# Peptides against a protein of PDB entry 3OGK: the designs that were tried, part 43

Target 1, 307 residues: chain A of PDB entry 3OGK
Amino acid sequence: ATPDRLSRRFPNLRSLKLKGKPRAAMFNLIPENWGGYVTPWVTEISNNLRQLKSVHFRRMIVSDLDLDRLAKARADDLETLKLDKCSGFTTDGLLSIVTHCRKIKTLLMEESSFSEKDGKWLHELAQHNTSLEVLNFYMTEFAKISPKDLETIARNCRSLVSVKVGDFEILELVGFFKAAANLEEFCGGSLNEDIGMPEKYMNLVFPRKLCRLGLSYMGPNEMPILFPFAAQIRKLDLLYALLETEDHCTLIQKCPNLEVLETRNVIGDRGLEVLAQYCKQLKRLRIERGADEQGMEDEEGLVSQRG

## One batch from the design tools (peptide; aimed at target 1 K85 D167)

Design b1_p20_1_s4 (made by RFdiffusion4, then SolubleMPNN; from b1_p20_1, 10 letters changed)
Fold by OpenDDE base, seed 4:
Structure b1_p20_1_s4 (fold): chain B 307 residues (1-307), chain A 20 residues (1-20)
Amino acid sequence: as target 1 above (307 residues)
Amino acid sequence: EEKRAARRAYLEAERKARRL
């Protein structure tokens, strides 16, 4: 579809999702002009889609100018912006969005590639937004943003229910977790092993409603921090956990209400058996390949066709 | 410890590769 055809057919469109290049385009197999730029769509949104409150760009090329135009065109009417695996923008574009769209409820840039100029966008969001429900910059590289701004967002946004972040040291998020009283979902952070302080994470206090979780680099030493609320966990993302098969078994058996599990082959047939035994509400299971498949022919750490 | 470090390094590398 072309932007102009969309507006003519659906002038009252409230939600738009555009998908750009498939994975094959990552290998330059698809021409750049294959509907990958959001520019013509942003133009159409600005001119003709005046009821649009939700925009989802997936695998699109998005410039700062595109974001600025979108921000100014929709302003406080923009409730949702998802830049899902997008590229071509900088943090200046994000700054424009949060500056002009002060009532944004969902801001996602998961797996997007961008140039980071500064952390001002998150600071601006922290200073002016009280509407945010979902913040997701999981699998991104932000080095210049402050965990303090995340804490401020949590304090000011009472409806904040889902936050996915990059590799913040989890201890820097203590204030965030304390402030995020209604948080149901957290993904990301970084659990960093310290030989000199093996229990440095044991006193972490998570939001009381937390039930969807994916901590990065969580190993068996850190895993016990979940045990106090494991029974309320409905979703686990263990794709970036440092858990062995036995650790998976230990955690899974403590999560009887688990509905969604994402993990690696390290779960093994044993882990799948434990999952089947203890997690009767499981709805979705995703198993990805891990590093250990290349070296350890050990039958225990692999998911067989029998599992 | 060495195994953990290696696994972490792999995961970090994978994350970087997914963004490329």
Scores: peptide ipSAE 0.567, ipTM 0.937, DockQ to the pose 0.590
OpenDDE base, seeds 1, 2, 3, 5: peptide ipSAE 0.569, 0.566, 0.569, 0.560; ipTM 0.938, 0.937, 0.937, 0.935; seeds 1, 3 fail the geometry check

Design b1_p20_2 (made by RFdiffusion4)
Pose (drawn by RFdiffusion4):
Structure b1_p20_2 (pose): chain A 307 residues (1-307), chain P 20 residues (1-20)
Amino acid sequence: as target 1 above (307 residues)
Amino acid sequence: LEVEISEMRTVALEKRLEEM
């Protein structure tokens, strides 16, 4: 339908969600220029959806121009913006929305592709934003943003509940974790072990409410930092973990309240057996495919009828 | 219970697995 049709039928929308490219685009089957331009929709938002407080674009093309228009037109009213698997914008567009939308509660760019010219957008949030509840750049290459800015955001945003990040060294986020007193969910970061520091981590202060998490590149040697509060974990994202079938069993065994698990097939039939009696409350399970080229990551990393 | 066993990798997962 045309944007005109949407605003005529529903002139007082508070929340809008638009999907563009077919689902196949998540698997590199759809041309990049196929469509899903968000622009006519942003123009319609400017003129006729004057009550809109939340926008979620999914698999759509979003330009800097379009986000500059959205930021100016909705400004302090934009409580939530989700750029979900979108493309076609840069850090100029992010900066535009974080400077004009001073009351953003939820900002999300998971799996989006954009050009990173600088890190001012995150710094701008750190300097002025107090209302942020959820910040999410989970699956994203950011090389110019400062962990210090993220820590500062945690110090200023009393209602920060959920943050998902890129390849920040976990050790650089120690200050962030102490400051994020209300943090219930964390995903991302980078656990980089060096033989030089056998106990490089073990001294992590995780927020005492963290119950939904996934630490990227987590190996068997760093896995134990979760044991002190594993009884509390309700959601685990081992999708980007570097741990073997045996290690999965040991960790899953310690999470009796786990309701959501996402993992690669390295979980193995053996891991599913463990999950079968320790985690009776499990509601959602997703077993993605792993490195399928040189053996199934190990000789138990195959799930079957047994599992 | 919701169970999903994926037969294909997503673009994001494929790219990250290549870096591993």

Design b1_p20_2_s1 (made by RFdiffusion4, then SolubleMPNN; from b1_p20_2, 12 letters changed)
Fold by OpenDDE base, seed 4:
Structure b1_p20_2_s1 (fold): chain B 307 residues (1-307), chain A 20 residues (1-20)
Amino acid sequence: as target 1 above (307 residues)
Amino acid sequence: MEVTFEKELSTALKKELEKM
């Protein structure tokens, strides 16, 4: 499909999802005229798709100029932007989005590759947005953003229900969790084991409505922090957890209402037996190979491990 | 139930999961 054909056929389009080629193919051969660039689509959106509220780019090349054009063209009408496994932009592009799209409800850049210049985009979002429902920069490398801005977002965005982040130290997110009263989903963070402080995370308080969870680097020592609300957990992301088979069994037994599990092969047959026994509401199961297992086939939907 | 595996599960385990 071409942008012009789309706009002519659907001038009142409200939601657009574009998928580029597999990410592996994009990084190896980026010809100038590759159909993976969002530029022609952004041009068409700006000119002819004036009712577009939701944009989802998956595995596409997105420049700062593209983001700036999109931001200015849609402004407060843009409710959803998903940069899903995209590349080619910097945090300046994100800054443009949050500066011009003050009523954005969903901002996703999960697994996107970008150049980080500063943390201003998150600060700007924190200062001016009150509409945010979903913020997702899971599996991204931000080093210059502030957990305090995330807390501010939680305080100001009462409809915030899903937040997925990079490797923030979980203790830096205590204020965020306290502020995010309606949060239902959290993924990411970083649990850092301290031999000298085994109880480092035991007093961590999660939002009361939290039912979808994935804590990065959660080991067996940290796992008990979930036990008080394990019965309300509907989704677990254990892909980046440091749990062995028996740890999986222990946790799964405590999650009778689990609907979605994402984990690694370490769960084993034993863990799957326990899952079948205790999780009668299970709707989706994803098992990935561990980082040490070479040969992840480029299947649609594979999560890249950080390492 | 939508089940995605990178490795084949045993037939027995598949049957158990299909009953869920």
Scores: peptide ipSAE 0.029, ipTM 0.504, DockQ to the pose 0.183
OpenDDE base, seeds 1, 2, 3, 5: peptide ipSAE 0.022, 0.023, 0.025, 0.023; ipTM 0.506, 0.426, 0.497, 0.483

Design b1_p20_2_s2 (made by RFdiffusion4, then SolubleMPNN; from b1_p20_2, 11 letters changed)
Fold by OpenDDE base, seed 5:
Structure b1_p20_2_s2 (fold): chain B 307 residues (1-307), chain A 20 residues (1-20)
Amino acid sequence: as target 1 above (307 residues)
Amino acid sequence: MEIIFEKERSTALQKRLEKM
């Protein structure tokens, strides 16, 4: 479809999702310049799609100018922006979005590649937004953003229900978790094992409604922090957990209401058996081949065709 | 129940696993 054809057919379009590159681009199988620039679409949105509230760009090239134009054109009417696996922008583009779209409810840039200039975009979001429901920059590398701004967002955005972040030290997010009273989903962070302080994370208090969780680098020593609320967990993302097969079994047994599990092949046939036994509400299982398992071909952490 | 097996790693997954 072309932008002009879209606007002519659907002048009252409220939601737009564009896919610029095939899934193979995620594996660097396709050049970065292959696929769709959002520019012609942003031009069309700006000129002709005046009722558009939701924009989802997936695997597209997005410039700061594109984001600036989109932001100014839609302003407070923009409720959702998803930059899903996009590239070509900097944090200046994000700053423009949050500056002009002060009533945005969903902001996603998961797995996007960008140049980080500063943390001003998150600060601006924290200072001016009270509408945010979903914030997702999972699997991104922001080094200049402040966990304090995330805490401010949690305090100001009463409808905030889902937050996915990069590699923030979890202890820096204590204030965030305390403020995020309605948070149901959290993914990301960084758990850093300290041999000298095995109880480093034991006093971590999570939001009371938390039921979808993925803590990065969670090992067996940190896993017990989930046990007090494991029965309310409905989704686990263990893709970046440092859990072995037995650890998976231990955790799964404590999550009888689990509906979605995302993990690596390390769960093994044994973990799958335990999952089937204890998680009767399971709806979705995703198993990825881990990097670590190429070296552990001989260990119990393999999912066979029997599992 | 939906079961999804992914044999290939995303670039993002690979980068994170390299940090582990």
Scores: peptide ipSAE 0.040, ipTM 0.706, DockQ to the pose 0.738
OpenDDE base, seeds 1, 2, 3, 4: peptide ipSAE 0.041, 0.040, 0.039, 0.041; ipTM 0.709, 0.704, 0.704, 0.708; seeds 1, 3, 4 fail the geometry check

Design b1_p20_2_s3 (made by RFdiffusion4, then SolubleMPNN; from b1_p20_2, 8 letters changed)
Fold by OpenDDE base, seed 4:
Parts: sequence; structure tokens; C-alpha cells
Structure b1_p20_2_s3 (fold): chain B 307 residues (1-307), chain A 20 residues (1-20)
Amino acid sequence: as target 1 above (307 residues)
Amino acid sequence: MEVEFLERRTLALERRLAEE
């Protein structure tokens, strides 16, 4: 479909999702530079789709100019922006979005590739937004944003229910977790082992409603921090967890209400058996191959046709 | 139940494992 055809056919469109790359791109089979530009769509949105509240670009090329135009065109009417696996923009584009779209409820840039200039976009969001429900920059590389801004967002956005972040030291997010009283989902962060302080994470307090969780680099030593609320966990993202097969089994057994599991092949057939045994409400299972698993010839650490 | 198998490398994990 072309932008002009879309607007003519659906002038009152409220939600738009565009995909620039085929599903094969998920396997890195499609070059990153291959895909559609959002520019013509943004132009059409600006001119003719005045009721559009939700925009989802998936695997698209998005420039700062595109984001700026979109931001100014939709302003506070924009409730959802998802830059899903997009590329071509910088944090200036994000700054424009949060500056002009102050009532945005969902901001996603998961797995997007961008140039980071500064952390101003998150600061601006923290200073002016009170509507945010979903913030997701999972699997991104922000080095210049402040966990304090995330805390401020949590304090100011009482409807904040889902936050997925990059590699913040989890201890820097203590204030965030305390402030995010209604948070149901958290993914990301960074758990860093410290030989001199093995229990440094044991006193982490998570939001009471937390039921969807993925802590990056969580190892078996950190895993027990989940045990107090494991029974309420409905979704686990273990993609970036440092858990072996046995660790998976241990955790899964403690999550009888698990509905969604995302993990690596390290779960193995044994882990799948445990999953089947203890997680009767499981609806979705996603298994990816990790680099750590390529060398594992051990049958127990691999998902076979038997799991 | 929906089961999805993906053959995608986790770059973050690779980096972490390389640091250990």
C-alpha cells in the first residue's frame, strides 16, 4: 500500500503499523540498510491522517527529520510511537518526540539502532510527561541517559505499567522500582556479579504488581531475588539471563502461573519437561539460540525433538 | 500453546560472556 492510498481509503485511521522488512530479517538474513523509509508515510500522516494516535514502524528507516515532522504534526494527539527495530535516527529525534508529544502513553524503540548524542530525550520525558504507560528501549545501547530520569518518570507517571530498559545497573534502579508502584512489567537492567559483595542484590525491592520480568545477566546467584514473588510471575524473559539448564528448572518450578517464557536453547529438554510439568498455564514459549550454546554438544543443554 | 524457535544471536549476552 502507498501512503496516499491509505489516507484516501482510511481518512479516520487511528492506528498505523508499517513493516519495512520481511520476517526473515529476524534471522539477520536481510541487511540492515534494506527497508522502507518512513518519510512518505510521515508526510501523509501530517497532511491527511489527523486522527492518527498510534504509529508503529517496524524495521523502517526513520530520520530525525521524520520524527520531528511526526511530532509536530500529531503533538499531544500522539499516544503511541513504536520504533521497532528501526534505524537512521539519533536521540535528537527522540527529543523532538517527547518535547512535542507530551501526552504520549507508549514510547518504544526496542532493538532500534540509533546514534546517541545525549540523554536529553529521557530527561525531557521525565520533566514533562505524566501520561506514560509503556516505556520500552529494550535491547538498545543508551549510555548517556540517567536512571534518575527513569525514577522521575515513575514518580510522575502513575499509569506506568511496563518499562523495558537497557543496561542500567539494577541497583541504580532502586529508586525507580520504589516509585513505580503500578509497574507490572520490567525488562532489562544489568546484574553485575561482585565477588566482594555476593549478596548485593538480595535486598532489591520490586514493585508489588510485577508479574512480567526479564533481568539481564541474571545468574543463579541473583535468581533467588525473584523467589518471593515467583508465584505471581506470568511472563519471564530469560533471553539475557545467565542461567544454565538446572537454573531454568529451579526457576520454572517456582513459577506455576507462568504464561509466557522467552529463553535460550540452554533450557534444554529437561527444562522443557519441567516447564510442562509445573507451568500448566503456559501460552507462549520462545526459544532462541545463544552464542554460549553453540559449543554445547551436551544433549541436556539443547532442545531436541524429544523436548 | 505457541512455540517459537529463533536462531538469533543475543549480542548483549555475547558481550557479557566475553567479559567473564
Scores: peptide ipSAE 0.036, ipTM 0.632, DockQ to the pose 0.533
OpenDDE base, seeds 1, 2, 3, 5: peptide ipSAE 0.034, 0.035, 0.033, 0.036; ipTM 0.625, 0.609, 0.629, 0.617; seeds 2, 3, 5 fail the geometry check

Design b1_p20_2_s4 (made by RFdiffusion4, then SolubleMPNN; from b1_p20_2, 9 letters changed)
Fold by OpenDDE base, seed 1:
Structure b1_p20_2_s4 (fold): chain B 307 residues (1-307), chain A 20 residues (1-20)
Amino acid sequence: as target 1 above (307 residues)
Amino acid sequence: MEVEFEERRSVATERRLKEE
């Protein structure tokens, strides 16, 4: 399909999702005519798709110019932008989006690769947006954005229900969690073990509606912070948790309403047995191999064909 | 390249988009 053919057939499109080729293809030099660039699509959107409210680019090359054109063309009509595993842009492109699309409800850049120039885009979003429902920059490397801007977003966006972030220190997000009264989903952050202060996270207060969760670097010492609301957890992302097989078993037993689990092979057959026993509402299970599991591990810490 | 599109936003689609 070509952009012009799409617009001619469907001039009143409201949602568009473009998927590039698998990321494996991006390890090779992508020629200009590969079709992985969003530029021709953005041009068509700008010119002919005036009803478009939702744009999802997956594994595409997106430039700042593309984002700027899209932002200006759709402005406050743009409700959803997902840059899913995209590359080629900088934070200037993000700044353009949030500057011009002030009523955006969903902004995602999960697993995207970009050049970070500053944190202005998040600040601008914090200063002017009151519509945001979903903010997702999970598995990204922002270092220049402020947790205070995230708190401001939570305070101003009363419909904010899902936030996924990079490696913010969790203690810096206390204000955010307090402000995000309607938050149902949180992923990311960074739990940093401190031998001199083992209880530094024990007083964390999470939003009362939180039911989808993934805390990065959560170890067995931090895991108990989930216990007060473990029964309401519906989705759990343990891909970046530092939990062993026994820790998985302990946590899973406390999550009887778990519907989605994403974890590493360390859960093992034993963890899967516990999961089957205690989580009768489980709908989706994802198990990946972590880097820490590449060495010689106990069979108990591995998922076999039995599981 | 795979192209997915909708002419009108359904409630179901909107919900799915928010889950990502």
Scores: peptide ipSAE 0.036, ipTM 0.544, DockQ to the pose 0.029
OpenDDE base, seeds 2, 3, 4, 5: peptide ipSAE 0.046, 0.027, 0.027, 0.032; ipTM 0.500, 0.531, 0.501, 0.507; seed 2 fails the geometry check

Design b1_p20_3 (made by RFdiffusion4)
Pose (drawn by RFdiffusion4):
Structure b1_p20_3 (pose): chain A 307 residues (1-307), chain P 20 residues (1-20)
Amino acid sequence: as target 1 above (307 residues)
Amino acid sequence: SREQLRAYLEELRHERMHAV
């Protein structure tokens, strides 16, 4: 339908969610220029959806111009913006929205592709934003943003509950973790082990409410930092973990309250067996395919009728 | 093997980011 039709039928929308490209686009089957331009919708938002406080774009093309218009038109009213698997914008667009939308509660860019010119958008949040509840740039290449800015955000945003990040060194986020007192969910970061420091981590202060998490590139040697509070973990994202079938069993075994598990097929039939009696409350399970070129990651990394 | 798996995951993440 046209944006005109939407605003005529529902002039007082508070929340809008638009999807663009077909689902096939998540698998590199759809041309990049196929469509899903968000622009006519932003123009319609400016003129006729004057009550909108939340926008979620999914698999859509979003430009800097369009986000500059959205930020100016909705300003302090924009409580939530989700750029979900979108493309076509840059850090100029992010900066525009974080400077004009001073009360953003939830900002999300998971799996989006954009050009990164600088890191001022994150710094701008750190300097002025107090209301942030969820910040999410989970599956994203950011090389110019400072972990100091993220720590500062945690110090200023009492209601911060959920943060998902890129390839930050976990050690650089120690300050962030101490400051994020209310943090329930963390995903991302980078666990980089060097032989030099056999106990490079073991001294992580995780927020005492963290129960939904996934540490990227986590190996068997760093896995134990989860054991002190594994009884509390309700959601586990081992999708980007570097741990073998045997290690999965050991960790899954320690999470009796786990309700959501996402992982690669390395979990193996053996891992599913473990999951089968330790985690009776499991509600959602997703076994993504792993590295399927040179053996199934190990000789147990195949799930079958047994599992 | 671990370096290859890490490279696979980094490539998969990069491909997923630019797949749409």

Design b1_p20_3_s1 (made by RFdiffusion4, then SolubleMPNN; from b1_p20_3, 8 letters changed)
Fold by OpenDDE base, seed 4:
Structure b1_p20_3_s1 (fold): chain B 307 residues (1-307), chain A 20 residues (1-20)
Amino acid sequence: as target 1 above (307 residues)
Amino acid sequence: KREALRAYLDEERRRRRRAV
């Protein structure tokens, strides 16, 4: 589809999702000029799609200029922006979005590649937004943003229900969790083991409504922090957990209401058996390959065709 | 073991970001 055809056919379009290049394996098969740039679409949005409130770019090239144009064109009418696995922008582009789109409800840049100039975009968002419901920069590398701004967002955005972040030390998010009273989903952070302080995280208090969770680098020593509310967990992301097969079994047994599990092959057949036994509401299971599959050693850590 | 696994996961994250 061409941008010009879209506006002619759907002048009242409220939601647009564009998918760019498929998997990296197809990169060599797709000409560079195949339309992976959002620029022509942003032009069309700016000129002709006056009711557009939701934009989702997936695997597209997005420049700061594109973001700036989009931001100015849609301003407070933009409720959703998803930069899903996009590249080509910097934090200046994000700053433009949050500066001009003050009523944005969903901001996603999950798995996007960008140049980080500063943390101003998150600060601006914290200072001026009260509408945010979903913030997702999971699987990104922000080193210059402040957890204090995230806390401010939680205080100001009463409808904040889902937050996915990069590698914040989880203890730096204590204030955020206290403020985020309506938070249902959290992913990311960083749990850092301290051999000298095994109970470093035991006093971590999570939002009462939290039911979708994925803590990065959660090991068996940190896992018990979930036990007080494990019965209310509906979605668990263990893709970046540091759990062995037995740890999976232990945790799964504590989550009888689990609907979605994402994990690695380390769950093993044993973990799958436990999952089947205890998680009767399971709707979706995702098993990815882990580090252990490169070492054929522990049969218990492998999901067989029997599982 | 834990450090090695963490390193692997970090590398995987980097690979995913580079594939964008």
Scores: peptide ipSAE 0.535, ipTM 0.932, DockQ to the pose 0.578
OpenDDE base, seeds 1, 2, 3, 5: peptide ipSAE 0.491, 0.468, 0.483, 0.478; ipTM 0.923, 0.918, 0.922, 0.919; seeds 2, 5 fail the geometry check

Design b1_p20_3_s2 (made by RFdiffusion4, then SolubleMPNN; from b1_p20_3, 9 letters changed)
Fold by OpenDDE base, seed 3:
Parts: structure tokens; C-alpha cells; sequence
Structure b1_p20_3_s2 (fold): chain B 307 residues (1-307), chain A 20 residues (1-20)
């Protein structure tokens, strides 16, 4: 489909999702003219799609100029921007988005690759946005953003329900969790074991409505922080948890309302049995193959093909 | 064991980000 044909057929389009390179593009087998640039689409959005409030680019090349044009064209009418596995932009492009789209509700750049110039985009978002519902920069490499800006966002955005972040030390997010009274979903952060301070994280207070969770580097020593609210957990992302098979069993037994589980093959057949026994509301199960195969020769950690 | 797993997970995260 060409951008120009889209506007002619659907002048009142409110939501657009564009998918760029398939995974096969990882092998440089895709011709240069694969349509991976958002530029012609942004031009069409700017000129002809005046009701567009939701834009989702997946695996596209997005420049700062594209983001700036989109931001200025849609301004406060833009409610959703998802840069899903995109590349080609910098934090200047993000700054333009948050500067001009002050009523944005969903901002996602999950798994996007970009050049980080500064943390101004998050600061600007914190200073001016009160509409944000979903913020997701999970699996990104931000080093210059401040946890304090995240706290400010939580304080100012009363409808904030889902936040996925990079590798913030979880203790730096205490203020954020306190402010994020309506938060239902949190993913990311970083749990760092301290042998000298085993109770380092035991005083963490999570938002009362938290039911979808994925803490990075959560090990068995940190896992007990979930136990007080494990019964309300509906989604767990354990892909980046440091849990063994037995730890999975322990946690799963405490989550009878679990609907979605994402984990590695370390869950094993035993973990799957426990899951089947205790999690009767399970709707989705994702098991990724991990390096757990190389280090834990223990037969119990392998999910047999019979499952 | 925990450190090795963390390193692996970090590597996997980096690989996913590079595949973009």
C-alpha cells in the first residue's frame, strides 16, 4: 500500500500501524527499497490524515526529522506513539514528540535503537504531561535519564497504569512507586544482590494495583518481595529473572490468578506441572530457550517436547 | 551461577537491541 492511497481511502483514519523489515532483514537480504523508512508515511499523515491519533511503527527507520514533522503535524491530537524496534532517531526526536504532543497517552520505544544525547525528553515529559497512561522504554539503553523525572511523571499523570523501563536500580524508583498510585504494570529495573545487605529490597512498597510485573535480575533472595501481593498478580515476565526451576515453582504456587507467564525453559517440566496445578486461569504461556541449557545439565530444567 | 546467568541475560538483551 502507498501512503497516498491510504489517505484517499481512509481520510478519517485514527490508528495506523506500519510494519517494516521482517526478521529476515537481519541477513541484509532485503533490498534497499523495502519501504522501511517512515518518511513518506509521516508526510502523508502530516498532510492528509488529520484525525490520526495513534501511530505504531514496527521495525522502521525513523529519523529525528520524521519525529519532528509528526509531532508538529499532530501536536496534542497525538495520543499514541509506538516506536517498536525502530532505529535511526536520537533523543532529540523524542524531545520533539514530548514538546509538541503534550497530551500523549502512550509513548513506547521498546527495543528501539537510538543515539542518546541527553535526558531532556523525559524531563520535558515530566514537566508538561498530565495525560500519560503508558510509558514503555523497556529493553532500551538510556543512561542519561533521571528516576526523578519518572517520579514526577507518576505524580502528575494520575492515569498512569503501565510503565516499562530500562536498568534503573529499583531502590531509585521508590519515589516513583509511591507516586504511581494507579500503576497496574511495571517491567524492568535492576535488582542487585548485596550479600552484606540481604534485606536491601524487603522494604520496597509497590503500587496497590500492581498485577503485571517483570523485574529484571530478580533472584530467589529478592523474590519474597512479591509474596505480599502474589495472589493479585495476573502477568509475570520472568524472562530476565534469575530464578531456577524450584524458584519458579515457589512463585507460581503463590500466583493462583496468573493469566500470562513469560519465562525461559528453566521452568522445566516440573514448573509446568506446578503451573497447571495452581494457575487455572492461565491464558498465555511463553517459554523462551535460554542459556540455562548450557550451565544447568540438571534434567529437571528442560521442558520436554511432550508439553 | 547467578553472575553467569546475569551476564547471559545481559548479552541476550544486548543482542535483541542490536537486531533492530
Amino acid sequence: as target 1 above (307 residues)
Amino acid sequence: KREALREYLDQRRRERRRAV
Scores: peptide ipSAE 0.451, ipTM 0.912, DockQ to the pose 0.592
OpenDDE base, seeds 1, 2, 4, 5: peptide ipSAE 0.451, 0.441, 0.439, 0.445; ipTM 0.911, 0.908, 0.908, 0.908; seed 1 fails the geometry check

Design b1_p20_3_s3 (made by RFdiffusion4, then SolubleMPNN; from b1_p20_3, 11 letters changed)
Fold by OpenDDE base, seed 2:
Structure b1_p20_3_s3 (fold): chain B 307 residues (1-307), chain A 20 residues (1-20)
Amino acid sequence: as target 1 above (307 residues)
Amino acid sequence: KLEERRRFLEEERRRRRLAV
């Protein structure tokens, strides 16, 4: 479909999702007509899609100018912006969005590539937004944003239910977790083992409603921090955990209400058996390949065709 | 083993970010 045809057919469109071509196609000379640029769509949104409140771009090229135009055109009517695996923008574009769209509920830039100029976008969001429900910059690299702004967002946005972040040290998020009283989902952060301080994370307090979790670099020494609320966990993302087969078995046994598990082949046939035994509510299972495939002489920790 | 696994995961994250 072309942008102009979309507005003529659906002038009252409230939600738009555009998918670009797979990333592999982006490395070749992208003709201007590749359809990967959001520019013609943003123009159409600005001019003709006056009821649009939700925009999802997946694998698209998005410029700061595109974001600025979108922000000004939709302003406080924009409830959802998802930049899913997009590229071409900077934090100036994000700043424009949060400056003009003060009632945004969902802001996602998961796995997007961008140039980071400063942390002003998160600061502006913290200072002016009270509507945010979902914030997701998982699998991104921000070095200039402040954990304090994330805490401020949690204090001001009482409907905040899902937050996914990059590699923040988890201890820097203590204030955020205390403020995020309604948080149900958290992914990202960074657990950093200190051999000299094995109990570094043992006093970490999570939000009471937390039931969807994916902590990065969680090892067996940190895993016990989940045990007090493991029975309420419904979703686990272990793709970036440092757990072995036995650790998976230990954790899974404590999560009888688990509905979604994402992990690596290190779970093994044994872990799958334990999962089947203890997790009767399981709806989705994702198993990805891990590092262990290169060196495991030992059959323990591989998912076989028999499992 | 844990350090090697960590490095692998960090590199995987880096590769995914660069592929965008």
Scores: peptide ipSAE 0.520, ipTM 0.929, DockQ to the pose 0.547
OpenDDE base, seeds 1, 3, 4, 5: peptide ipSAE 0.515, 0.393, 0.515, 0.444; ipTM 0.928, 0.900, 0.928, 0.912; seed 1 fails the geometry check

Design b1_p20_3_s4 (made by RFdiffusion4, then SolubleMPNN; from b1_p20_3, 10 letters changed)
Fold by OpenDDE base, seed 1:
Structure b1_p20_3_s4 (fold): chain B 307 residues (1-307), chain A 20 residues (1-20)
Amino acid sequence: as target 1 above (307 residues)
Amino acid sequence: RREERRRYLDEERRRRRNAV
């Protein structure tokens, strides 16, 4: 569909999802005019889609100008913006969004590539938003944002239920977790081993309702921090955990209510057997390839056709 | 081994971002 055709047919459209670039394998076969730019869509939104409250761009090229136009056109009517695997913008574009869309409930930049100028966008969000429910910049690199702003967001946004972040040191998020009383989902952060302080994470207090979790770089030494609430875990993202097969077995046995698991091939057939035995409510399983494929030698870390 | 795995994951993350 073209933007103009869409608006003519659906002038009262409230939600729009656009998918641009196909998978990388097909990318090289796509002409330059593949329609990957959001610009014509943003123009159409601004002019003709006056009831639009939710926008999801996936694998699109998005400029700061596009974001600025969108922000100004929709203002407080914009409730959801998802820049899913997008590129072409900077944090100035994000700043425009949060400045003009003060009632935004969902803001996602997961796996997007952007130029980071400053941390003002998160600060502005922290200072003015009280409506946020979902914040997701998972698998991004923000070096200039403050964990204090994240804490402020948690304090001010009582409906905040899902937060996915980049590589914040988990200890810097203690204040955030304390403030985020209604948080159900957390992904990201960074667990960093300290040989001199092996128990530095043992006193972490997570939000009481937390049931969907993915901690980056969680190894077997840090894994016990989940045990007090493992029975309430419904979703685990272990794609960026540093767990071996045996560690997977240990954790899975403690998560009888697990519904969604995302992990690496390191779970192995043994881990899958344990999963089948203990996780009777499992609905979705995602297994990706891991580093261990280079060393075929550890038979325990491979999922065979049996599993 | 843990450091190597971490590096791999970091590289994968970078590759995913660059593929956008």
Scores: peptide ipSAE 0.505, ipTM 0.930, DockQ to the pose 0.597
OpenDDE base, seeds 2, 3, 4, 5: peptide ipSAE 0.428, 0.491, 0.501, 0.499; ipTM 0.912, 0.927, 0.929, 0.928; seed 2 fails the geometry check

